# Peptides against a protein of PDB entry 2AZE, part 51

Target 1, 148 residues: chain A of PDB entry 2AZE
Amino acid sequence: AQECQNLEVERQRRLERIKQKQSQLQELILQQIAFKNLVQRNRHAEQQASRPPPPNSVIHLPFIIVNTSKKTVIDCSISNDKFEYLFNFDNTFEIHDDIEVLKRMGMACGLESGSCSAEDLKMARSLVPKALEPYVTEMAQGTVGGVF
Target 2, 101 residues: chain B of PDB entry 2AZE
Amino acid sequence: GRLEGLTQDLRQLQESEQQLDHLMNICTTQLRLLSEDTDSQRLAYVTCQDLRSIADPAEQMVMVIKAPPETQLQAVDSSENFQISLKSKQGPIDVFLCPEE

## One batch from the design tools (peptide; aimed at target 1 V73)

Design b1_p24_2_s4 (made by RFdiffusion4, then SolubleMPNN; from b1_p24_2, 14 letters changed)
Fold by OpenDDE base, seed 4:
Structure b1_p24_2_s4 (fold): chain B 148 residues (1-148), chain C 101 residues (1-101), chain A 24 residues (1-24)
Amino acid sequence: as target 1 above (148 residues)
Amino acid sequence: as target 2 above (101 residues)
Amino acid sequence: SSARKKELKEKSERINKLLRNVLI
């Protein structure tokens, strides 16, 4: 009985750890897909244009986006060495990291929400190593969560 | 019995975790390869047009923050204060606005 | 709201984690 109880505790611990790793893996997969898809998109676009975009017209990763109403008053304090910034807003704001931006751009093919078309899924699968394809499929189906 | 069942479960969970670890290693390797590929780095960008799809600059001001690694971000969004603080350890932070089209 | 505060905190933490491990 005691041994069974000990094993039950360990079982629960492992289940929790697996759940955490599943979440981490999903995020890593999404990042990989998003990055590769972005690179592919831009490569194709530059080929069509026969030139890269002007340097000042693009934002390279990594970046953070902050948006707020144009009516929002922003006070910005910057340290002398520009190592520290303090922004004070008089109204609400939103923050997005580059990955979130890429997801909203569709670079993750809707995989993040399990909303993949057949074409989206095909693209997603093509952007990961073979070993990851089954997991991508599971993500697309929304069936990730059980023991893998 | 119960003991045998639990033992079997633990073995299965161990196998699952090992598989996850393996897959994660593959992912991290791929991401490292991307970070080391100069062409990929060059092409890893978004445009202001892309950002407009996230927040319409006609109505929203879009600020871009380029911060070096290890920068700490703190944000507060409440009725009493709306604040973002950035503290870099490795270099200057660059902030600029995404212009309207 | 409390929910928004929690969400922002979690997002900030994710961003901070990303900033610690920049991939590209």
Scores: peptide ipSAE 0.260, ipTM 0.904, DockQ to the pose 0.713
OpenDDE base, seeds 1, 2, 3, 5: peptide ipSAE 0.250, 0.255, 0.257, 0.250; ipTM 0.903, 0.903, 0.905, 0.903

Design b1_p24_3 (made by RFdiffusion4)
Pose (drawn by RFdiffusion4):
Structure b1_p24_3 (pose): chain A 148 residues (1-148), chain B 101 residues (1-101), chain P 24 residues (1-24)
Amino acid sequence: as target 1 above (148 residues)
Amino acid sequence: as target 2 above (101 residues)
Amino acid sequence: SLTTDDFIKELEEKELGTASFFEP
């Protein structure tokens, strides 16, 4: 019984590591797909009607987004060297990642929620190495859990 | 008995984790190659029209933050106001708005 | 490209808030 208790806590510790690692693997696959999809969307757009986009109309990764109502008062304070910033808001604001932005743009082909058309899934499968194809199929069905 | 049952479980979980680590290894390698790729990095950008479909600078204000790696972001819910604090240990941080308003 | 100085000018011109500076 004593030894069984030790094996059970070890089992539960491993089950927790696997559960964390599955979520990490899924996120990484979505990033891999989203990044590659964004790059190919821009590579193609730069062909159609030549001259690369003007530098001020473009934002390179990595970045963060903050949005609030157009009315919301913001108070900015900046350190000399611009290493430190402080923003006060008199209303609700939202903070979003670039990956979350790319997902909402559909760069991850709806795979973030299994919302893939046949073409979306085909696109997602082709942007990932063959060894990751089964796991992409698992993500597309939502049958990722059960903890293998 | 139960001891063999738990031992068999530990073996299944050991093999499963080895497989997951392998796939994660392949996955992070793909991401490393993308980060080392100059042409991909040059093309890894979003337009102002992109940031619109997720929040357009017509009704809502959109702010872009670009801080070097390892910088800290603290968000605060005061008794009366909201705040965002950015502290970069190395390198300056950049902040700007979107053109359409 | 756009910078923080453009942010400060646009924040003050649109009267969406105030900007201040401090020493580290």

Design b1_p24_3_s1 (made by RFdiffusion4, then SolubleMPNN; from b1_p24_3, 8 letters changed)
Fold by OpenDDE base, seed 5:
Structure b1_p24_3_s1 (fold): chain B 148 residues (1-148), chain C 101 residues (1-101), chain A 24 residues (1-24)
Amino acid sequence: as target 1 above (148 residues)
Amino acid sequence: as target 2 above (101 residues)
Amino acid sequence: MLTTDDFIKWLLENKLGTVSFFDE
């Protein structure tokens, strides 16, 4: 009947919304892990060095990275107030945000690709509140997607 | 029956979504706390060595862009046009290179 | 020097492109 059809539509709508929220949650978890892991790494490094790194030797978040072949010709146009930039390349380029950089650095412990060792998973779990640990485990197992 | 089953499913989905919302709130809170913690922000950095692990400066030029929040970024990567446009409304944009050596 | 200045200098010295400035 029409009533059942309406409920089925609503069911599907809710399922899709849940799916979207799951994706968002996973990304948030990855960001949290990556950030905390980065901070932890750097804190340890500075403690070992007994000093912070030189200011010009590090890049603080947030940032984006653009890379291209060293053979690529780049024409850059910059407004005098530096509010506007235009880059023209004669070949392909890549753009990476800071989160992607952190992931590639392994700061998300391989959780982003489900390639966590036991040690990686342990680290990942240690960097989230207890309430999120089960979800981290599911992410590592690739079992996220079920209904709670 | 079918109606009862669907009704029950919707109820269960509501509970599941509430659980998700709770977890998301926890996550967003944690991220907010990180953003508000001065020490964490001071330590939230990568090195040139880190960046070299992403793209080797020997083969790739790597430039870093630091822009104010809500900066508009447009990129075109096609056979006819390779372009990046940046427009900030909240301050100047800084662009610099990760040195090869 | 500003970070952008370093980039500009590098770009010009290595002949990897051109840099132009314009008024907003």
Scores: peptide ipSAE 0.409, ipTM 0.897, DockQ to the pose 0.756
OpenDDE base, seeds 1, 2, 3, 4: peptide ipSAE 0.117, 0.130, 0.210, 0.424; ipTM 0.876, 0.874, 0.885, 0.897; seed 4 fails the geometry check

Design b1_p24_3_s2 (made by RFdiffusion4, then SolubleMPNN; from b1_p24_3, 9 letters changed)
Fold by OpenDDE base, seed 2:
Structure b1_p24_3_s2 (fold): chain B 148 residues (1-148), chain C 101 residues (1-101), chain A 24 residues (1-24)
Amino acid sequence: as target 1 above (148 residues)
Amino acid sequence: as target 2 above (101 residues)
Amino acid sequence: MLTTEDFIKWLLENKLGTVSYFEE
């Protein structure tokens, strides 16, 4: 009885760990898809334009975004070597990761919310190694973790 | 019996976790390869138009921050304090502004 | 995209804040 109880505790522990790893894997897949899709988009765009965009017209990954109302007063303190920044706002602000930007751009094909069309799913599958395709399909269907 | 069943479950969970680890290794390898690919890095960019999917520069100030790895970021967003602190250990921090037009 | 310097200029021109430089 005690042995079984101990194993049940361990079982629950492992299930929780697996759940965490599933979440991590899903995020990694989304990052991979978003990144590759972005690169593909830009490659195609540059080919059509027959030139790269002006250097000062784009922002390369990685980055973060901070936005606030245009009415927000911002006091900024910067070290001389630009190693340190301090921003003080008089109102609320938002911070976004570059991955979130890519997701909102649709670079993750809507897979992050399970709202991908058949075309989106096809694109997503094409951007991952074959070994990951079944998992992408499960993500799109919302069936990840069904066995666990 | 119950013991045999639990033992079997644990073995199955171990195998499942190993499979996840394998898939994660594949993903991390792919990401590293992309990070090391010069052409991919050259093409890994967004435009101001892309940033408008986050916030409209006509209504919001949109600031882009590029900082070296391991940069410390501290943010406070409360009714009494609105602050962002950045401290880099590996190089200068660059700040960009998305223009309204 | 506007550089840091442009950002500073934009803040000043729009009277949306101040910029200070400090020594560590």
Scores: peptide ipSAE 0.431, ipTM 0.896, DockQ to the pose 0.724
OpenDDE base, seeds 1, 3, 4, 5: peptide ipSAE 0.406, 0.458, 0.241, 0.411; ipTM 0.896, 0.900, 0.868, 0.895; seed 3 fails the geometry check

Design b1_p24_3_s3 (made by RFdiffusion4, then SolubleMPNN; from b1_p24_3, 8 letters changed)
Fold by OpenDDE base, seed 1:
Structure b1_p24_3_s3 (fold): chain B 148 residues (1-148), chain C 101 residues (1-101), chain A 24 residues (1-24)
Amino acid sequence: as target 1 above (148 residues)
Amino acid sequence: as target 2 above (101 residues)
Amino acid sequence: MLTTDDFIKWLLENNLGTVSFFDE
């Protein structure tokens, strides 16, 4: 029936929307864990050293990184006011945002790749509100994606 | 019948989406609180040692770019063109280099 | 961390490219 057809279309629309929201939620959780873990690490380090690091020795978020072979030739054009940059490379390069850097540093506890040890999972759970802990567990198990 | 089944499915999906929305609200609230906390922002930094773990400065050049919000970034990485373009509207762009040891 | 000026200096001193400045 036409009514059933309409509902089937709506069902598919909702399923796709839910799938998108699940992906967004997972990314938000990873960001939260990564940020809190980074802050916690640095707080502990500064406490142990009894001093903050020199200001020119650290880079605060946000940032991006660009890496390429040391053999890559880079032609750089910069506006006088430094508002505009143009880089030309003679070989491939990589760009990573700060969140990706944090993930690669292990700040997301391996949750992003499902490579979470028991200790990592414990850490991850401790860095989110209680209401998010079950979802973190599901992420670690790779079981996210089902209907609640 | 099929109609009743679909109706039930939609109700279940609605409940699932509401639960997702709730969890997302919790997450966005937490991230907002972090962004508003001065101490957290002071401690939200990486070191050269951290960057070396991402790309070895012995083999890779590591460039760090700090740009004001809303800065436009365009990148082309093809067999014939390798280019990055940055354009800021709110201030100067800073580029840093992770030094070798 | 080395600043933009340090990056420019590093790039030139190590012959890893060229740097030019322009007006917008």
Scores: peptide ipSAE 0.434, ipTM 0.898, DockQ to the pose 0.743
OpenDDE base, seeds 2, 3, 4, 5: peptide ipSAE 0.403, 0.388, 0.404, 0.401; ipTM 0.894, 0.895, 0.896, 0.894; seed 3 fails the geometry check

Design b1_p24_3_s4 (made by RFdiffusion4, then SolubleMPNN; from b1_p24_3 with S1M E10W E12L E15G A19V P24E)
Fold by OpenDDE base, seed 1:
Structure b1_p24_3_s4 (fold): chain B 148 residues (1-148), chain C 101 residues (1-101), chain A 24 residues (1-24)
Amino acid sequence: as target 1 above (148 residues)
Amino acid sequence: as target 2 above (101 residues)
Amino acid sequence: MLTTDDFIKWLLEKGLGTVSFFEE
């Protein structure tokens, strides 16, 4: 009985670890898809325009976005060397990392929300190695989480 | 018996975790390759048009922060305090604004 | 995209806050 109890504890530990790794893998896959899709989009756009965009017209990764109402009053304190910033707002703000921005741009093909059309899924699959395609399919179906 | 069943379950979970680790290794390798590819990094950018799709500059002020690695960010968003603090140790922090048309 | 200096200028011109500089 004690041996079985010990194994049950180990079983639960492994299940939790697997669950955590599944979450991590899904995020990594989304990042990969988003990045590759972004690069592909921009490459195609530059080819069509026959030129790259002006350097001051784009923001390269990595970055962080902060947005707030245009009516929000912002008090900004900046060190002379620009190593330190302090922003005080009189209202709420939002912070988004670059990955979240890419997701909202649709660069993850809606896979993050399980809202993949047939074309979205096709695109997502094309942006990962073959070994990851089955997992992408499972993500799109919302069936990830079982014993792999 | 129960012992045999649990032992078998643990073996199956071990196999599942090994497969998961393999997939994660593949994925991290791909991300590393992207980070090391100069052309990919050159093309890894967003435009003002992209940012407008996230938050309309007509209604929202959109600030872009470019900070060196290991920059510390502290944010407080409560009913009485709305604050963002940035502190870099490796260089200056750049702040960009996505203007409205 | 507007640089940090442009942001400062924009913020001041729009009257949407204050900007101060300090020594570390």
Scores: peptide ipSAE 0.355, ipTM 0.892, DockQ to the pose 0.742
OpenDDE base, seeds 2, 3, 4, 5: peptide ipSAE 0.174, 0.172, 0.171, 0.084; ipTM 0.875, 0.876, 0.876, 0.858; seeds 4, 5 fail the geometry check

Design b1_p24_4 (made by RFdiffusion4)
Pose (drawn by RFdiffusion4):
Structure b1_p24_4 (pose): chain A 148 residues (1-148), chain B 101 residues (1-101), chain P 24 residues (1-24)
Amino acid sequence: as target 1 above (148 residues)
Amino acid sequence: as target 2 above (101 residues)
Amino acid sequence: STAEELEATSEKMNEALASYSSRL
């Protein structure tokens, strides 16, 4: 019984590591797909009607987005060297990652929620190495859990 | 008995974790290659029209933050106001708005 | 509830910022 107790806590500890790693693997696959998709969307757009986009009309990764109502008062304070910043808001604001932005743009082909058309899934499968194809299929069905 | 049952479970979980680590290893290698790729980095960008479909600078205000790696972001809910604090241990941080308003 | 949401957002953004070196 004593030894069984030690094996059970070890089992539960491993079950937690696997659960965490599965979520990490899924996020990494979505990033891999979203990044590659964004790059190919821009590579193609730069062919159509030549001359690369003006530098001010473009934002390179990595970045963060903050949005609030156009009316919301913001108070900005900046350190000399611009290493430190402080923003005060008199209303609700939202903070979004670039990956989240790319997902909302559809760069991950709806795979973030299993919302893939046949073409979306085909696109997602082609942007990932063959060894990751089964796991992409698992993500497309939502049958990722059960903890294997 | 149960001891063998738990031992067999630990073996299944050991093999499953080795497989997961392998796939993660392939996955992070793909991401490393993308980061080391100059042409991909040059093309890894979003337009102002992109940031629109997720929040357009017509009704809402959009702020872009670019801080070097390892910088800290603290968000605060005061008794009366909201705040975002950015502290970068190395390198300056950049902040700007979107053109359409 | 709002305080917990903002703490969770802060932790998420800090994890994302810590991972920026690998994306550069």

Design b1_p24_4_s1 (made by RFdiffusion4, then SolubleMPNN; from b1_p24_4, 7 letters changed)
Fold by OpenDDE base, seed 1:
Structure b1_p24_4_s1 (fold): chain B 148 residues (1-148), chain C 101 residues (1-101), chain A 24 residues (1-24)
Amino acid sequence: as target 1 above (148 residues)
Amino acid sequence: as target 2 above (101 residues)
Amino acid sequence: STKEKLEAISKKMNEYLASFSSLL
């Protein structure tokens, strides 16, 4: 019947929306874990050193990283007001945002790649509100994607 | 029947979506609180040592870019063109290299 | 050199927080 067809269309629409939200939630959780873990690490390090690091030795979020071979030739042009920059490379480069950098540093406890040990999982769980712990567990197990 | 089955499926999907929305709200709230916490922001940093773990400065040039909010970045990475364009409207853009390069 | 150019650029810049992260 036409009614059933309409409901099937709605079902598919909802499934797609849920899929999108699942992806967004996973990213948000990873961001939260990574950030809290970074802050925790730095707090501990400063406590052990009994001082903060020199101001010019650290890079505060947010930032981006660009890396390329040291052999790459780079031409840089700057606008008169210094608000515009153009970099031309003679070879490939990579761009990473701060979140990706944190992930590569292990700040997300390997949860992003399914490389989460038992201790990593324990850490990850400790860095989120209780309500998010089950979802973190599912992420670690690779079981996210179903209907909840 | 088919109608009953679809109706039940939609109810279950609604419940699932509501649960996701709830969890997302919790998560976004936590992130917002972190962004508003001055001590957390003070401690939200990486070191040059951290960056060396991402890309070895002995082999890779590592450039750090910090810019005002709303700065636009465009990048082209193709066989014929390798380019990065930055445009800020709120102030100068800070670009620096990691030490040991 | 590229290094020298970038260092020179850096010295002329003020530090700001970019809008590249969805977190902060």
Scores: peptide ipSAE 0.027, ipTM 0.865, DockQ to the pose 0.140
OpenDDE base, seeds 2, 3, 4, 5: peptide ipSAE 0.020, 0.023, 0.025, 0.019; ipTM 0.861, 0.863, 0.861, 0.850; seeds 2, 4 fail the geometry check

Design b1_p24_4_s2 (made by RFdiffusion4, then SolubleMPNN; from b1_p24_4, 9 letters changed)
Fold by OpenDDE base, seed 1:
Structure b1_p24_4_s2 (fold): chain B 148 residues (1-148), chain C 101 residues (1-101), chain A 24 residues (1-24)
Amino acid sequence: as target 1 above (148 residues)
Amino acid sequence: as target 2 above (101 residues)
Amino acid sequence: SRKEELEKISERMNEYLASFASLL
């Protein structure tokens, strides 16, 4: 019946939307964990040093990273007001955002790649509200994706 | 029948999506709180040492870009063209190199 | 392809730079 067909379309739409939201939630959780872990690390480090780092020695979020071989020749042109930059490379380069940098630093506890030890999982759980802990556990197990 | 089954499925999916929305709301709230907390933002930084741990400046040049919102980035990476273009609308862009030891 | 991958990366970077608020 036409009614059933309409409901099937709606069902598929909802399934796709849920899938998208699951992906978004996982990324948000990873961001939260990475950020809180970073702040915690730095707080502890500053306490141990009994002073903050020099202002020009740190890079505050947000930022973008570009890396290439040290042998790569780079030509750079900058507008006088620094509103425009143009970089020309003679070889390939990589671009990373700050979240990816944090992940590579291990700030997301390996949860992003399913490489989460028991200690990593404990840390990850401690950095999210109680309501999110079950989802973090599912992420670590790779069991996210089902209907709950 | 089929109609009843589909109706039940939609109810279950609705409940699942509502639960998902709730979790997302909690998560975004936490992130907003972090963004609004002055101490957290002060501590939200990496060092050149951190960057060296993921991309050794002895082998890789590491460039840091600090840009205001509404900045546009264009990148081309092909056999004959390797280019990055940046254009800001709200202020100057700060670019610097992470030094090696 | 590499070109397609770069285009996707560029799109993500532009979205990121549009707000430049990585926490949200």
Scores: peptide ipSAE 0.022, ipTM 0.862, DockQ to the pose 0.556
OpenDDE base, seeds 2, 3, 4, 5: peptide ipSAE 0.021, 0.018, 0.022, 0.019; ipTM 0.858, 0.849, 0.861, 0.850

Design b1_p24_4_s3 (made by RFdiffusion4, then SolubleMPNN; from b1_p24_4, 9 letters changed)
Fold by OpenDDE base, seed 2:
Structure b1_p24_4_s3 (fold): chain B 148 residues (1-148), chain C 101 residues (1-101), chain A 24 residues (1-24)
Amino acid sequence: as target 1 above (148 residues)
Amino acid sequence: as target 2 above (101 residues)
Amino acid sequence: SRREELQALSEKMNAYLASIGSLL
């Protein structure tokens, strides 16, 4: 009947919403792990060096990276107030956000690709609250997707 | 019957979504705590060496963009046009190059 | 298409910039 049809539509809507939230949660977990791991790494490095790195040698989050061939010619137009930028390249380029950079650095422990060693998984679990550990385990195993 | 079954399914999905929301709240809270911690903020950085490890400046030019929140970015990469447009509403955008050495 | 991919990338970056401003 019409009532059952309406509920079936609602069911599908909720399932899709849950799926979207699962993806968002996975990304948030990866961000948390990456950020905490980065902070931990830098703290340890500064302690070993007995000094902070030179101020002009570090880039604080957040940031975006654009990379292209060293031979690529770039023309840049900037507004007077620096609110607007226009870059024109004569060849292809790549864009990466800071999270992607951290992932490529291994800060997410390979969890983003489900390629975690036992030590990677141990590190990842240690960087999240206890309530999130089961989800981290599922991400490492590639078994995320079920409804609670 | 079918109606009762669907009704029960919706209740279960609601509970599942609430559990998911709870986990997300925990995670976002942790991220906020990191942003509010002065020492964590100070240590939330990458080095030029880090960037060189993923994009060698000897072969690749690496440009860093630091933009205010909600800055709009539009990228076009085609055979006819290679372009990046940035438009900020909240403040100036900072752009600089990562040195090779 | 490549155009669609880059449009999706731009939207992703915009969403990222908005979210980072909210969380950090």
Scores: peptide ipSAE 0.205, ipTM 0.886, DockQ to the pose 0.677
OpenDDE base, seeds 1, 3, 4, 5: peptide ipSAE 0.181, 0.204, 0.170, 0.190; ipTM 0.886, 0.887, 0.886, 0.887

Design b1_p24_4_s4 (made by RFdiffusion4, then SolubleMPNN; from b1_p24_4, 8 letters changed)
Fold by OpenDDE base, seed 5:
Structure b1_p24_4_s4 (fold): chain B 148 residues (1-148), chain C 101 residues (1-101), chain A 24 residues (1-24)
Amino acid sequence: as target 1 above (148 residues)
Amino acid sequence: as target 2 above (101 residues)
Amino acid sequence: SRAEELKKLSEKMNEYLARVSSLL
């Protein structure tokens, strides 16, 4: 009886760990797709323009975005060495990392929400190694969670 | 029996986890390769137009933060306090506004 | 709560920065 209980506890522990790893893998896949898709987009755009964009017109990864109403008053305190920043807002704000920005740009092909068209899914699959393609398919179908 | 069933489940879960670890290793390797590729890093950028598509500067102020690794970010959003704190250990933090065109 | 959501956000951002450090 006690042995079975111990194994059941271990089973639950492993299930939870697997669930966490599945989430991590999905996020990593989305990042990979988003990054590669972004690079591909920009490469094509620069080829069409026959030159790179002005250096001050682009924001290289990694970055963080903070947005708030234009009416929001922001007070900023910066240390002399610029190692510390303190922003005080008089209203709510939003923070987004670069991955979220890329997702909203469609760079993850809608895979993040399982809203992939056939073309989106084709693109997503093309941006990952062969070994990851089945998982991408499962993500698109919303069937992730099975036993491997 | 019950014990045999549980034992079998654990074996299957072990195999599943090993497969996940393998896939994660492949994925992290790909990301590292991207970070090491000079051309990819050069092309890994967004434009102000991209950011405007996410948060239109006509209505929203968009601030960009470029922080070195190991930077700590803390945010407070309450009725009495709306605050973002950044503390870097490895270098200066760069902050700039996305201009409205 | 709002405070909890902000805490989660901050943690996510810190985790993101940590991942960047490990992957770059």
Scores: peptide ipSAE 0.033, ipTM 0.863, DockQ to the pose 0.697
OpenDDE base, seeds 1, 2, 3, 4: peptide ipSAE 0.030, 0.030, 0.030, 0.030; ipTM 0.864, 0.861, 0.861, 0.863; seed 4 fails the geometry check

Design b1_p24_5 (made by RFdiffusion4)
Pose (drawn by RFdiffusion4):
Parts: sequence; structure tokens; C-alpha cells
Structure b1_p24_5 (pose): chain A 148 residues (1-148), chain B 101 residues (1-101), chain P 24 residues (1-24)
Amino acid sequence: as target 1 above (148 residues)
Amino acid sequence: as target 2 above (101 residues)
Amino acid sequence: SYEELRESIQEAQEALEEAQEEAE
């Protein structure tokens, strides 16, 4: 019974590591797909009607987004060297990641929620190495859990 | 008995984790190659029209923050107001708005 | 690395969600 207790806690510890790692693997796959999709969208857009986009109309990764109502008062304070910033808000605001932005743009082909059309899935499968294809199929069905 | 049952379970979980680590390894390598790729980095950008479909600078205000790696972001819910604090240990941080308003 | 910054963003999102729940 004593030894069995030790094996059970070890088993539960491993089950927790696998559960964390599955979510990490999924996120990484989405990023790999989203990044590669964004790059190919821009590579193609730069062909259609030549001259690369003006530098001010473009934002390179990595970045963060903060949005609030147009009315919301914001108070900005900046350190000399611009290493430190402080923002006060008199209303609710939202903070979003670039990956989250790319997902909402549909760059991950709806794979973030299994919302893929046949073409979306085909696109997602082609942007990932063959060894990752089964796991992409698992993400598309939502049958990722059960903890293998 | 149960001891063999738990030992068999530990073996399944060991093999499963080895497989997951392998796939993660392939996955992070793909991401590393993308970060080392100059043409991909040059093309890894979003337009103002992109940031619109997720929050357009017509009704809502949109702020872009670009801080070097390892910088800290603290968000605070005061008794009366909201705050975002950014502390970068190395390198300056950049902040700007979107053109359409 | 950007991993620490992304964790900080997740923590800030979670704190905002808790603040919205308390306000409800």
C-alpha cells in the first residue's frame, strides 16, 4: 500500500506534465501555422501590385495590442530612457497578443477552435511537417484530451 | 495486483511523454527556423486594416506596444482606476496608435 | 526571451477577467 501510494503520486505528477505539454504542443502548432500563413499572405500581396508597403502602415511581430473606448482617458508617464511606462485608464481596456490577433484574422485557419472548412484544414495540414499531421487532425476534431 | 497496475501505467505515461517531447522538439525547431529566416521576418507583419477586423480605429482606440524580450507588464485593478505598467530591464519600449480615426 | 513577456500578458488578462467578474 505504501509503495502503491508513491507510484500513484508519481503517476499523477506525470499526468499533470503531459496535460501541460499537450496544451503547449497545440499552441506551438497554432503559432507555427499562423506565422507561416501570415508570411505567405504578405509574400503574395507584395507580388500583386509591386512596391513593398510603406514602413508606417506596417507592424512587425512581436507586438501587443491594447484597446479601450475612444472616450477613455489615458494618462501616460514615461521614464527618460523610455525603458519604463505607466498608463492610467478611467475605463475598461483590453490587452491582446499578436498570436491572438493572428488567430482572429484567421491565420491559424480556424484550428484554434476546430472551426475548419475542408480548405482551411488542407491549408493547416500543409503548413506543418508530416510528423505533426496526426496531432493537427486531433486539434481539428477537439479529441485532443483523454490524456494519452 | 495494483502495484503492477500502477507500474504498467507509469510505462504508458513514460512512452507517451517521450512522444510528446519529440513532437514538441520538431515543433520548436520549426519555430526556430522561422525566427532565423530573414525573408520570413521581413514579411512577418500586420497592416492597419488587419488590426481593424479585430478592433477598428473608428469606434475604439487601438494602441500598439513593442517592448524587447524579458520586459515586464503589470496590469492593475485599483479601488478606482485601471493601469498598465511596463518595465524593460534592457532596451527602450515603443508605443503608437493606428491611422484611420 | 519573449516567453516571460507572453506569460506576463496571460497573467494581465486573467487579472482583468477577475476584475470583470468582481464588477458583475

